# Peptides against a protein of PDB entry 6UG1: the designs that were tried, part 48

Target 1, 304 residues: chain A of PDB entry 6UG1
Amino acid sequence: SNEERKRRKYFHMLYLVCLMVHGFIRNEWINSKRLSRKLSNLVPEKVFELLHPQKDEELPLRSTRKLLDGLKKCMELWQKHWKITKKYDNVGLYMRTWKEIEMSANNKRKFKTLKRSDFLRAVSKGHGDPDISVQGFVAMLRACNVNARLIMSCQPPDFTNMKIDTSLNGNNAYKDMVKYPIFWCEVWDKFSKKWITVDPVNLKTIEQVRLHSKLAPKGVACCERNMLRYVIAYDRKYGCRDVTRRYAQWMNSKVRKRRITKDDFGEKWFRKVITALHHRKRTKIDDYEDQYFFQRDESEGIPD
Target 2, 301 residues: chain A of PDB entry 6UG1 as posed
Amino acid sequence: SNEERKRRKYFHMLYLVCLMVHGFIRNEWINSKRLSRKLSNLVPEKVFELLHPQKDEELPLRSTRKLLDGLKKCMELWQKHWKITKKYDNEGLYMRTWKEIEMSANNKRKFKTLKRSDFLRAVSKGHGDPDISVQGFVAMLRACNVNARLIMSCQPPDFTNMKIDTSLNAYKDMVKYPIFWCEVWDKFSKKWITVDPVNLKTIEQVRLHSKLAPKGVACCERNMLRYVIAYDRKYGCRDVTRRYAQWMNSKVRKRRITKDDFGEKWFRKVITALHHRKRTKIDDYEDQYFFRRDESEGIPD

## One batch from the design tools (peptide; made by RFdiffusion4, then SolubleMPNN)

Design b1_p12_6_s3 (from b1_p12_6, 5 letters changed)
Fold by OpenDDE base, seed 3:
Structure b1_p12_6_s3 (fold): chain B 304 residues (1-304), chain A 12 residues (1-12)
Amino acid sequence: as target 1 above (304 residues)
Amino acid sequence: SLLEKIDEILNL
């Protein structure tokens, strides 16, 4: 019905705000000075020097290569630190079906919310789910004075799916779900004036995204619970930015149709949500990023 | 907390 379409749209909007605020709060928690002091001790001086190379005036690419090597070594150090990767409780922050939402409303299962103290302990011990691990990795890079962002792929229920029952195929559902991450890292390369994408936990990869990312979900089974729609970046200064354009090859033709921003009302609303979560002034880094997004929009073209 | 409310909404 038209009423059910409206209900699903409003519930998607509410759920999206909740996810974006969750990302904001986790980004605040990883700025903990106590955690920073502990995590800085995991990084040897030689690795710290690679994270902070001098600018090569002849070939700036040499400086970028040192930074990339430093980030690779940080991923290796992080794997040694992280002792226990827990499975998600249920589906974690992956996308739920409309049926799961309707059934869960009746189940008063008091999920015990992870407190800030428990999160900081989990990161410090190296015990937690993949999201806690990625968030801890961002905290370690920030402890080394690296301009690292927490990236969150927000997975609100699909308001464009009007099916009542979306039976997910059971047997490999968890493996297919966790094939691609929900959280990852970006690092500012001051030499190339670009963000470097880092997945330290799931795919264990570092990339300089041009047209497509390895982190973008591919295949029907993986896309059931992980649909690339809202990739939000949280920086160390409490900036909040939509970076979906980086990871979406087909932003205009495909991704926009699945976003609340497909219409003017949704675009204006979503801009208000981003503005409410953005607690810093604009910088030259934002100008370079917006220029990159503009070039990506021109290169994709406007779909007919 | 707001997280608890979010986790409640996410667990609805």
Scores: peptide ipSAE 0.034, ipTM 0.753, DockQ to the pose 0.839
Fold by OpenDDE base, seed 4:
Structure b1_p12_6_s3 (fold): chain B 304 residues (1-304), chain A 12 residues (1-12)
Amino acid sequence: as target 1 above (304 residues)
Amino acid sequence: SLLEKIDEILNL
């Protein structure tokens, strides 16, 4: 019905705000000075020097290569620190079906909310789910004075799916769900003027994304609970930016159709949400990033 | 805060 379409759109908007606020709170928690002091001790001086190379004026690429090597060593150090990767108790922050949402509304399950103190303890011990692990990795890089962003792929329910029953019939549903991450890291490369993508936990990869990312979900089964639609970046200065364009090859032709921003009302609304979560002044880093997104929009073209 | 309440809702 038209009523159910309106209800699903509204619920998608509400759920998206909730997810974006969760990312904001986790980004505040990883700025903990107590956590920073503990995590800085995991990074030896030689690795710190690689994270902060001198600018090679002749070949800036040499400086980028040192930074990439430093980030690789940081991933290896993080794997040694992290002792226990817990499974998600349910679907974590992966996409729920409309049926699951309707069923959960009836279940007053007292979910034990992870408190800030429990999060900081989990990261310090190296015990937690993959999301806590990624968030802790971003905290470690920030402790080493690296300009690292927390990235969150927000998975609100699909308001474009008008099926009544959206039950997922899959024997490997959990494996397919966790094949691609919901959280990852970006690191600013001051030499190339680009963000470097780092997945320290799931795919254990470092990318300089040009046209596509390995972190973008591929295949029907993986996309059931992980649709690349809203990739939000949270920086150390409480900046909030939509970086979906980096990870979406087909932003205009495919991804936009699944976003609230498909119409002018949704675009204006989503900009208000971003603005409310963006607590810093604009910088030259934002200008370089916006220029990159513009070039990516021009190169994709306008969909017919 | 409102943010903490929303975080509580998301842990649902």
Scores: peptide ipSAE 0.040, ipTM 0.778, DockQ to the pose 0.487
Fold by OpenDDE base, seed 1:
Structure b1_p12_6_s3 (fold): chain B 304 residues (1-304), chain A 12 residues (1-12)
Amino acid sequence: as target 1 above (304 residues)
Amino acid sequence: SLLEKIDEILNL
């Protein structure tokens, strides 16, 4: 019905705000001074120097290569620190079906919220789910004065799916779900004026995204619980930015149709949510990023 | 805060 369409759209909007707020709170927690002091001790001086290379005036690419090598070594150090990767409870922050949402509303389960103290302990010990691990990695880079962002792929229920039964059947459902991350890292390269993408936990990859990312979900089974729609970046200064354009090859043709921003009302609403979570002034880094997004929109063109 | 309540709802 038209009413059910409105209900699903409204619930998607509410759920998206909730997810974006969760990302904001986790971004505050990883700025903990106590955690920063502990995690800085994981990074030897030689690795710190690679993270902060001098500008090579002859070949700026040499400086980028040092930074990339430093980030690779940080991923290796992080793997040594992280002792226990827990499975997610149920589906974690992956996309729920409409049926699962309806069934959960009927289930009076007392959900255990992870407290800030428990999160800081988990990161500090190297014991937790993959999301806690990624968030801790971002905290370690920030402890080394690296301009690292926490990236969150927000997975609200698909308001464009009007099917009543959205049951996901399959023995491999968990493996397909966790094939691609929900959280990752971006690091600012001051030499190339670009963000470097870092997945320290899942794919264990570093990439300089041009047209496509390895972190973008591919295949039907993986996209059932992980649809690339809302990739939100949280920086160390409490900036909040939509960076979906970086990871979406087909933003205009495919991704936009699955976003609340497909219409003017949704665009204006989503801008208000971003503005409410953006607690810093604009910088030249934002100008370079917006220029890159503009070039990506021009290169994709308008879908026929 | 409202943000903490929302975080509680999402850690569901």
Scores: peptide ipSAE 0.040, ipTM 0.781, DockQ to the pose 0.455
Fold by OpenDDE base, seed 5:
Structure b1_p12_6_s3 (fold): chain B 304 residues (1-304), chain A 12 residues (1-12)
Amino acid sequence: as target 1 above (304 residues)
Amino acid sequence: SLLEKIDEILNL
């Protein structure tokens, strides 16, 4: 019905705000001074120097290569620190079906909220799910004074899916779900004036995204619980930005149709949510990023 | 806070 379509749209909006607020809270927790002091000790001086290369005036690319090598070594150090990767409870922050949401509304589950103290302990011990691990990696880079962002791919239920039965029956459902991450890192390259993408946990990759990312879900089974729609960046100064354009090859033709921002009302609403979570002034880094997004929109063109 | 209540809802 038209009413069910409206209900699913509003529930998607509420769920999206919840997810974006969760990302904001986790971004605050990883700014912990106590955690920072512990995690800085994991990074040797030689690796710190690679993270902070001098500007090569002859070839700025040499400075970028040092930064990339420093980030690679940080990923290796992080793998040594992280002892236990827990499975997600149920589906974690991956996308739920409408049937799963309806069934969960009937169950008075006592949810055990992870407290800030428990999170900080988990990161310090190297024991937790993949999301806690990525968040801890961002905290380690920030402890080394690197301009690292926490990236979250928000997975609200698909309001464009009007099917009643959306049950996902399959023995490999968990493996397909976790094939691509929900959380990752971005690092500012001051030499190239670009964000570097870092997945320290799942794909264990460093990427300089141009047109597409390795972190973008591919294939039907992987997209069932991980649809690239709302990639939100949280910086060390409590900035909040939509960076979906970086990771979406087909933003205009495909991704926009699955977002609340497909219409003017949804665009205005989503801008209000971003503005409410954005607690810093605009910087020249934001100008370079917006210029890159503009060039990506022009190069994709308008969908026919 | 409202944020903590939302975090409780998300740890579903």
Scores: peptide ipSAE 0.037, ipTM 0.770, DockQ to the pose 0.477

Design b1_p12_6_s4 (from b1_p12_6, 5 letters changed)
Fold by OpenDDE base, seed 3:
Structure b1_p12_6_s4 (fold): chain B 304 residues (1-304), chain A 12 residues (1-12)
Amino acid sequence: as target 1 above (304 residues)
Amino acid sequence: SLLDEIEKILQL
């Protein structure tokens, strides 16, 4: 019905706000000074020097290569630190079906919200789910004075899916779900004036995204619970930015149709959400990023 | 607060 379409749209909006606020809170928690002091001790001086190379005036690419090597070594150090990767409780922050949402409303299962103290303990011990692990990795890089962002792929229920029952195929559902991450890292390269993508936990990859990312879900089974629609970046100064354009090859032709921002009302609303979560002034880094997004938009073209 | 910001967003 038209009413059910409206209900699903409003529920998607509410759920998206809750996810974006969750990302904001986790970004605040990883700025903990106590955690920072512990995690800085995991990074030896030689790796710290690679994270902070001098600018090569002849070939700035040499400085970028040192930074990339430093980030690779940080991923290796992080794997040694992380002892226990827990499975997600149910589907974690992956996308729920409409049926699962309706059934969950009836189940008074008090999801025990992870407290800040428990999160900091989990990161310090190296015990937790993949999201906690990625968040801890961002905290380690920030402890080394690296300009690292927490990235969250927000997975609100698909308001464009009007099916009552989306039976997900059972046996490989968890493996297909976790094939691509929900959380990852970006690191500012001051030499190339670009963000470097880092997945330290899932794909264990470092990428300089041009047109497409390895982190973008591919295949029907993987996209059932992970649709690339709202990729939100949280920086160390409590900046909040939509970075979906980096990871979406087909932003205009495909991704926009699945976003609340498909219409003017949704665009204005979503801009207000971003503005509310953005607690810093604009910087030259934002100018370079917006220029990159503009070039990516022009290169995709307007869908016919 | 973040709650006040959420309330402002939800009233929109």
Scores: peptide ipSAE 0.029, ipTM 0.728, DockQ to the pose 0.095
Fold by OpenDDE base, seed 5:
Structure b1_p12_6_s4 (fold): chain B 304 residues (1-304), chain A 12 residues (1-12)
Amino acid sequence: as target 1 above (304 residues)
Amino acid sequence: SLLDEIEKILQL
């Protein structure tokens, strides 16, 4: 019905705000001074120097290569620190079906909210789910004065899916779900004027994204619980930005149709949500990023 | 507060 379509759209909006607020809170927690002091000790001086290379005036690419090597070594150090990767409880922050949402409304589930103290302890011990691990990695980079962003791929239920039965069947459902991350890192390269993508936990990859990312879900089974729609960046200064354009090859033709921002009302609403979560002034970094997004929109074109 | 802004967004 038209009513059920409106209900699913509203519930998608509510769920999206809750996810974006969760990302904001986790971004605050990883700025903990106590955690920063502990995690900085994991990074040797030689690795710190690679994270902060001098500008090579002859070939700026040499400075970028040092930064990339420093980030690779940080990923290796993080793997040594992280002792226990827990499975997600149920589906974690991956996308739920409408049937799962309806069934969950009937169950008085005591959601055990992870407290800040428990999170800080989990990161310090190297014990937790992949999301906690990624968040801890961002905290380690920030402890080393790296301009690292926490990236969250927000997975609200698909309001474009009007099927009643949306149950997912299959023995490999968990493996397909976790094939691509929900959280990752971006690091600002001051030399190339670009964000470097870092997945320290899942794919264990570093990318300089141009047109597409390895972190973008591919294949039907993987996309059932992980649809790239709302990739939100949280920086160390409490900035909040939509960076979906970086990771979406087909933003205009495919991704936009599955976003609340497909219409003017949804665009205006989503801009209000971003504005409410964005607690810093604009910088030259934002100008370079917006220029890159503009060039990507022109290169994709407007779908007919 | 951030909470007040969230409440305003949810009432829209």
Scores: peptide ipSAE 0.029, ipTM 0.726, DockQ to the pose 0.096
Fold by OpenDDE base, seed 2:
Structure b1_p12_6_s4 (fold): chain B 304 residues (1-304), chain A 12 residues (1-12)
Amino acid sequence: as target 1 above (304 residues)
Amino acid sequence: SLLDEIEKILQL
């Protein structure tokens, strides 16, 4: 019905705000000074120097290569620190079906929230789910004075899916679900004027995204619980930015149709949500990023 | 807490 379409749209909006606020709060937690002091000790001086290379005036690419090597070594150090990767409880922050939502609403199960103290302990011990691990990795880079962002791929229910019964096949569902991350890292490369994408936990990859990312879900099964629609970046200064354009190859043709921002009302609403979570002034880094997004929009063109 | 509310909403 038209009513159910409206209900799903509004529920999607509410759920999206909740996810974005969750990302904001986790981004605050990883700025913990107590955690920072502990995690900085994981990074030896030689790796710190690679994270902070001098500008090579002859070939700026050499400085980028040092940074990339430093980030690789940080991923290796992080793997040594991280002792226990827990499975997600149920589907974690991956996308739920409408049926799962309806069934969950009937199940008054007391959800046990992870407290800040428990999070900080989990990261410090190297015990937790993949999301906690990624968040801890961002905290380690920030402890080394790296301009690292926490990236969250927000997975609200698909308001464009009007099917009642979206029975997902159960058994292979977890493996396909966790094939691509929900959380990852971006690091600012001051030499190339670009964000470097880092997945320290899932794919264990570093990339300089041009047209598409390795972190973008591919295949029907993987996209059932992980649809690239709302990739939100949280920086160390409590900036909040939509960076979906970086990771979406087909932003205009495909991704936009599944976003609340497909219409003017949704765009204005989503802009208000971003603005409410964006607690810093604009910087030249934002200008370079917006220029890159503009060029990507022009290069994709308008869908026919 | 706001987190508890959000996580309740996320479990709904």
Scores: peptide ipSAE 0.026, ipTM 0.715, DockQ to the pose 0.829; fails the geometry check
Fold by OpenDDE base, seed 4:
Structure b1_p12_6_s4 (fold): chain B 304 residues (1-304), chain A 12 residues (1-12)
Amino acid sequence: as target 1 above (304 residues)
Amino acid sequence: SLLDEIEKILQL
């Protein structure tokens, strides 16, 4: 019905705000001074020096290579720190079906909300789910004075799915779900004027994304619970930015059709949400990023 | 507050 379409759209909007606020809160928690002091001790001086290379005026790429090597060593150090990767209790922050949402509304399951103290303890011990691990890795890089962003792929229910039953038929549903991350890191490369993508936990990869990312879900089974639609970046200064364009090869032709921003109302609404979560002034880094997104939009073209 | 901003967004 038209009413059910409206209901699903509004529920998608509400759920998206809740996810984006969750990302904001986690981004605040990883700025903990107590956590920072503990995590800085995991990074030896030689690795710190690689994270902060001098600018090579002859070949800026040499400085980028040092930074990339420093980030690789940080991933190795993080893997040594992290002792226990817990499974998600359910689907974590992966996408729920409409049926699962309706069934959950009837279940007053007290979600045991992870408190800030419990999060900080989990990161400090190296015991937690993959999301906690990624968030802790971002905290470690920030403790080393690296301009690292927390990235969150927000997975609200698909308001474009009008099927009554959206039950997932899946052998290995959990393996397919966790094949691609929901949280990752970006690091600012001051030499190339670009964000470097870092997945320290899931794919254990470092990328300089140009046209496509390895972090973008591929295949039907993986996309059932992880649709790349809202990739939100949270920086150390409480900036909030939509960085979906980086990770979406087909933003205009495919991804936009699955976003609330497909129409003018949704675009204006989503801009208000971003603005409310963006607690810093614009910087030259934002200008370079917007220029990159513009070039990517021109290169993709406008879908006919 | 962030909560007040969320409430304003949800009332839209």
Scores: peptide ipSAE 0.029, ipTM 0.726, DockQ to the pose 0.095

Design b1_p12_7_s1 (from b1_p12_7, 4 letters changed)
Fold by OpenDDE base, seed 1:
Structure b1_p12_7_s1 (fold): chain B 304 residues (1-304), chain A 12 residues (1-12)
Amino acid sequence: as target 1 above (304 residues)
Amino acid sequence: DKFLHEIESKWK
């Protein structure tokens, strides 16, 4: 019905806000001074120097290479620190079906919210789910004075799915769900004026995204619980930015139609949510990023 | 749309 379409759109918007606020809160928690002091001790001086290379005036690419090597070594150090990777409870922050949402509402399931103290202890011990691990990695880089962002791929229920029964056929294997991450890291390269993408936990990869990312979900089974629609970046100064354009190869042709921002009302609403979560002034880094997104929109063109 | 307005009103 038209009413059910409105209901699903409304619930999608509410759920998206809850996810974006969750990302904001986790980004605050990883700024903990106590955690920072502990995590800085995991990074030896030689690795710290690689994270902070001098500008090579002859060949700026040499400085970027040192930074990339430093980030690789930080990823290796993080793997040594992280002792226990817990499975997600149920689907974690991956996308739920409409039926799963309705069933969960009826069953009055007491969701145990992780407290800040428990999170800090989990990161400190190296015991937790993959999301906690990624968030802790971002905290470690920030402890080393690296301009690292927490990235969250927000997975609200699909309001464009109007099927009554949205049950997934059988055991959508946990492996297919977790094949691609929900959380990752970006690091600012001051030499190339670009964000470097770092997945320290899932794919264990570092990339300089040009046209597409390795972190973008591919294949039907993976996309059932992980649709790239809302990739939100949270920086150390409580900046909040939509960075979906970086990771979406087909933003205009494929991704936009699955976003609330497909219409003017949804665009205005989503901008208000971003603005409410953005607690810093604009910087030259934002200018370089917006220029990159503009060039990516022009290069994709208008879908026929 | 009334429902969308109710979401906006909670964020004012």
Scores: peptide ipSAE 0.015, ipTM 0.583, DockQ to the pose 0.054
Fold by OpenDDE base, seed 5:
Structure b1_p12_7_s1 (fold): chain B 304 residues (1-304), chain A 12 residues (1-12)
Amino acid sequence: as target 1 above (304 residues)
Amino acid sequence: DKFLHEIESKWK
């Protein structure tokens, strides 16, 4: 019905705000001074120097290569720190079906809300789910004075799916779900004036995204619970930005049709949510990023 | 570059 379509759109909007606020709160928690002091001790001086290379005036690419080597060594140090990777409870922050939402509304299962103290303890001990591990890695880079963003791929229920039963039948459903991350890191490269993508936990990869990302979900089974629609960046100064354009190859032709921003009302609403979560002034890093997004929109073209 | 230094200082 038209009423059920409106209900699913409204519930998608509410769920998206809850996810974006969750990312904001986790970004605040990883700015903990107590956590920062503990995590800085994991990084040797030689690795710290690689994270802060001198500008090579002859070949700026040499400075970028040192930064990339420093980030690789930080991923290796993080793997040594992290002792226990817990499985997600149910589906974690991956996408739920409409049936799962309706069934969960009837079962008031107490979501054990992780408190700030428990999060800080989990990161300090190296014990937690993959999301806590990625968030802790961002905290370690920030403890080393690196301009690192927390990235969150928000997975609200698909308001464009009007099917009643979306039962996900499959023995490998968990493996397919966790094949691609929900949280990752970006690091500002001041030499190339670009964001470097870092997945320290899932794919254990560093990339300089041009047209395609390895973190973009591929294949039907992997896309069932992980649809690339809302990739939100949270920085150390409480900036909040939509960075979906970086990771979406087909933003205009495919991704936009699955976003609330497909219509003018949804675009204005989503802009208000981003503005409410963005607690810093604009910088020229934002100008370079917006210029890159513009060039990516021109290069994709208008969908036929 | 004075600008990169100003950004780095605001981000320190």
Scores: peptide ipSAE 0.000, ipTM 0.434, DockQ to the pose 0.015
Fold by OpenDDE base, seed 3:
Structure b1_p12_7_s1 (fold): chain B 304 residues (1-304), chain A 12 residues (1-12)
Amino acid sequence: as target 1 above (304 residues)
Amino acid sequence: DKFLHEIESKWK
């Protein structure tokens, strides 16, 4: 019905705000001075120097290569620190079906919300789910004075799915669900004027995204619980930005149709949510990023 | 600020 379509749209909006606020809170927690002091000790001086290379005036690419090597070594150090990767309880922050949401509304499941103290302890010990691990990695880079962003792929229920039964066909193995991450890192390369993508936990990869990312879900089974629609970046200065354009190859043709921003009301609403979560002034880094997004929109073109 | 605090208060 038209009523059910409205209900699913409004529930999607509410769920999206909740996810974006969760990302904001986790981004605040990883700025903990207590955690920063502990995590800085994991990074040897030689690795710190690679993270902060001098500008090579002859070949700026040499400086970028040093930064990339430093980030690789940080991923290796992080793997040594992280002792226990817990499985997600149920589906974690991956996408739920409408049926699962309706069933969960009837079952007053006490979500044990992880407290700030428990999070800080989990990161310090190297014990937790993959999301806590990624968040801790971002905290370690920030402890080394690296301009690292926490990236969150927000997975609200699909308001474009109007099926009554939204049960997933078959035993989507936990492996298919977690094949692609929900959280990752971006690092600012001051030499190339670009964001570097870092997945320290899932794919264990460093990427300089041009047209497509390895972190973008591919294949039917993987996309059922992980649809790339809302990739939100949280920086160390409490900036909040939509960076979906970086990771979406087909933003205009495919991704936009699955977003609340497909209509003017949804665009204005989503802009208000981003603005409410954005607690810093604009910088030249934002100008370079917006220029990159513009070039990506022009290069994709308008879908026929 | 207030709007975020209201959302956070409903999540507690």
Scores: peptide ipSAE 0.012, ipTM 0.637, DockQ to the pose 0.082
Fold by OpenDDE base, seed 4:
Structure b1_p12_7_s1 (fold): chain B 304 residues (1-304), chain A 12 residues (1-12)
Amino acid sequence: as target 1 above (304 residues)
Amino acid sequence: DKFLHEIESKWK
């Protein structure tokens, strides 16, 4: 019905705000001074120097290469620190079906909300789910004065899916779900004026995304619970930015159709949500990023 | 930040 379509759209909006606020809270928690002091000790001086290369005036690419090598070594150090990767409880922050949402509304499962203290302890011990691990990695980089962002791929229920039964069948459902991350890191390269993508936990990769990312879900089974629609960046200064354009090859042709921003009402609403979560002034980094997104929109074109 | 505390209180 038209009513059910409206209901699903509004529930998607509410759920999206909830996810974006969750990312904001986790981004605050990883700014903990107590955690920072502990995690800085994991990074030896030689690796710290690679994270902070001098500008090579002859070839700025040499400075970028040092930063990339420093980030690679930080991933290796993080793997040594992290002892236990827990499975997600149920689907974690991956996308739920409409049926699962309806069933969960009836079951007051006391989700043990992870307290700040429990999170800080989990990161310090190296024990937790993959999301906690990524968040801890961002905290370690921030402890080393790296301009690292927490990235969250928000997975609200698909309001474009009007099927009554949206049950997902299959023995490999968990493996397919976790094939691609929900959380990752971005690091500002001051030399190239670009964000470097870092997945320290899932794919264990570093990318300089131009047109495509390895972190973008591919294949039907992987996209059932992980649809690239709302990739939100949280910086160390409580900035909040939509960075979906970086990771979406087909933003205009495919991704936009599955976003609330497909219409003017949704665009205005989503802009208000971003603005409410953005607690810093604009910087030249934002200008370079917006220019990159503009160039990506021009290069994709408008789908006919 | 007071705003952060208000948000954390609503999500507990």
Scores: peptide ipSAE 0.008, ipTM 0.609, DockQ to the pose 0.071

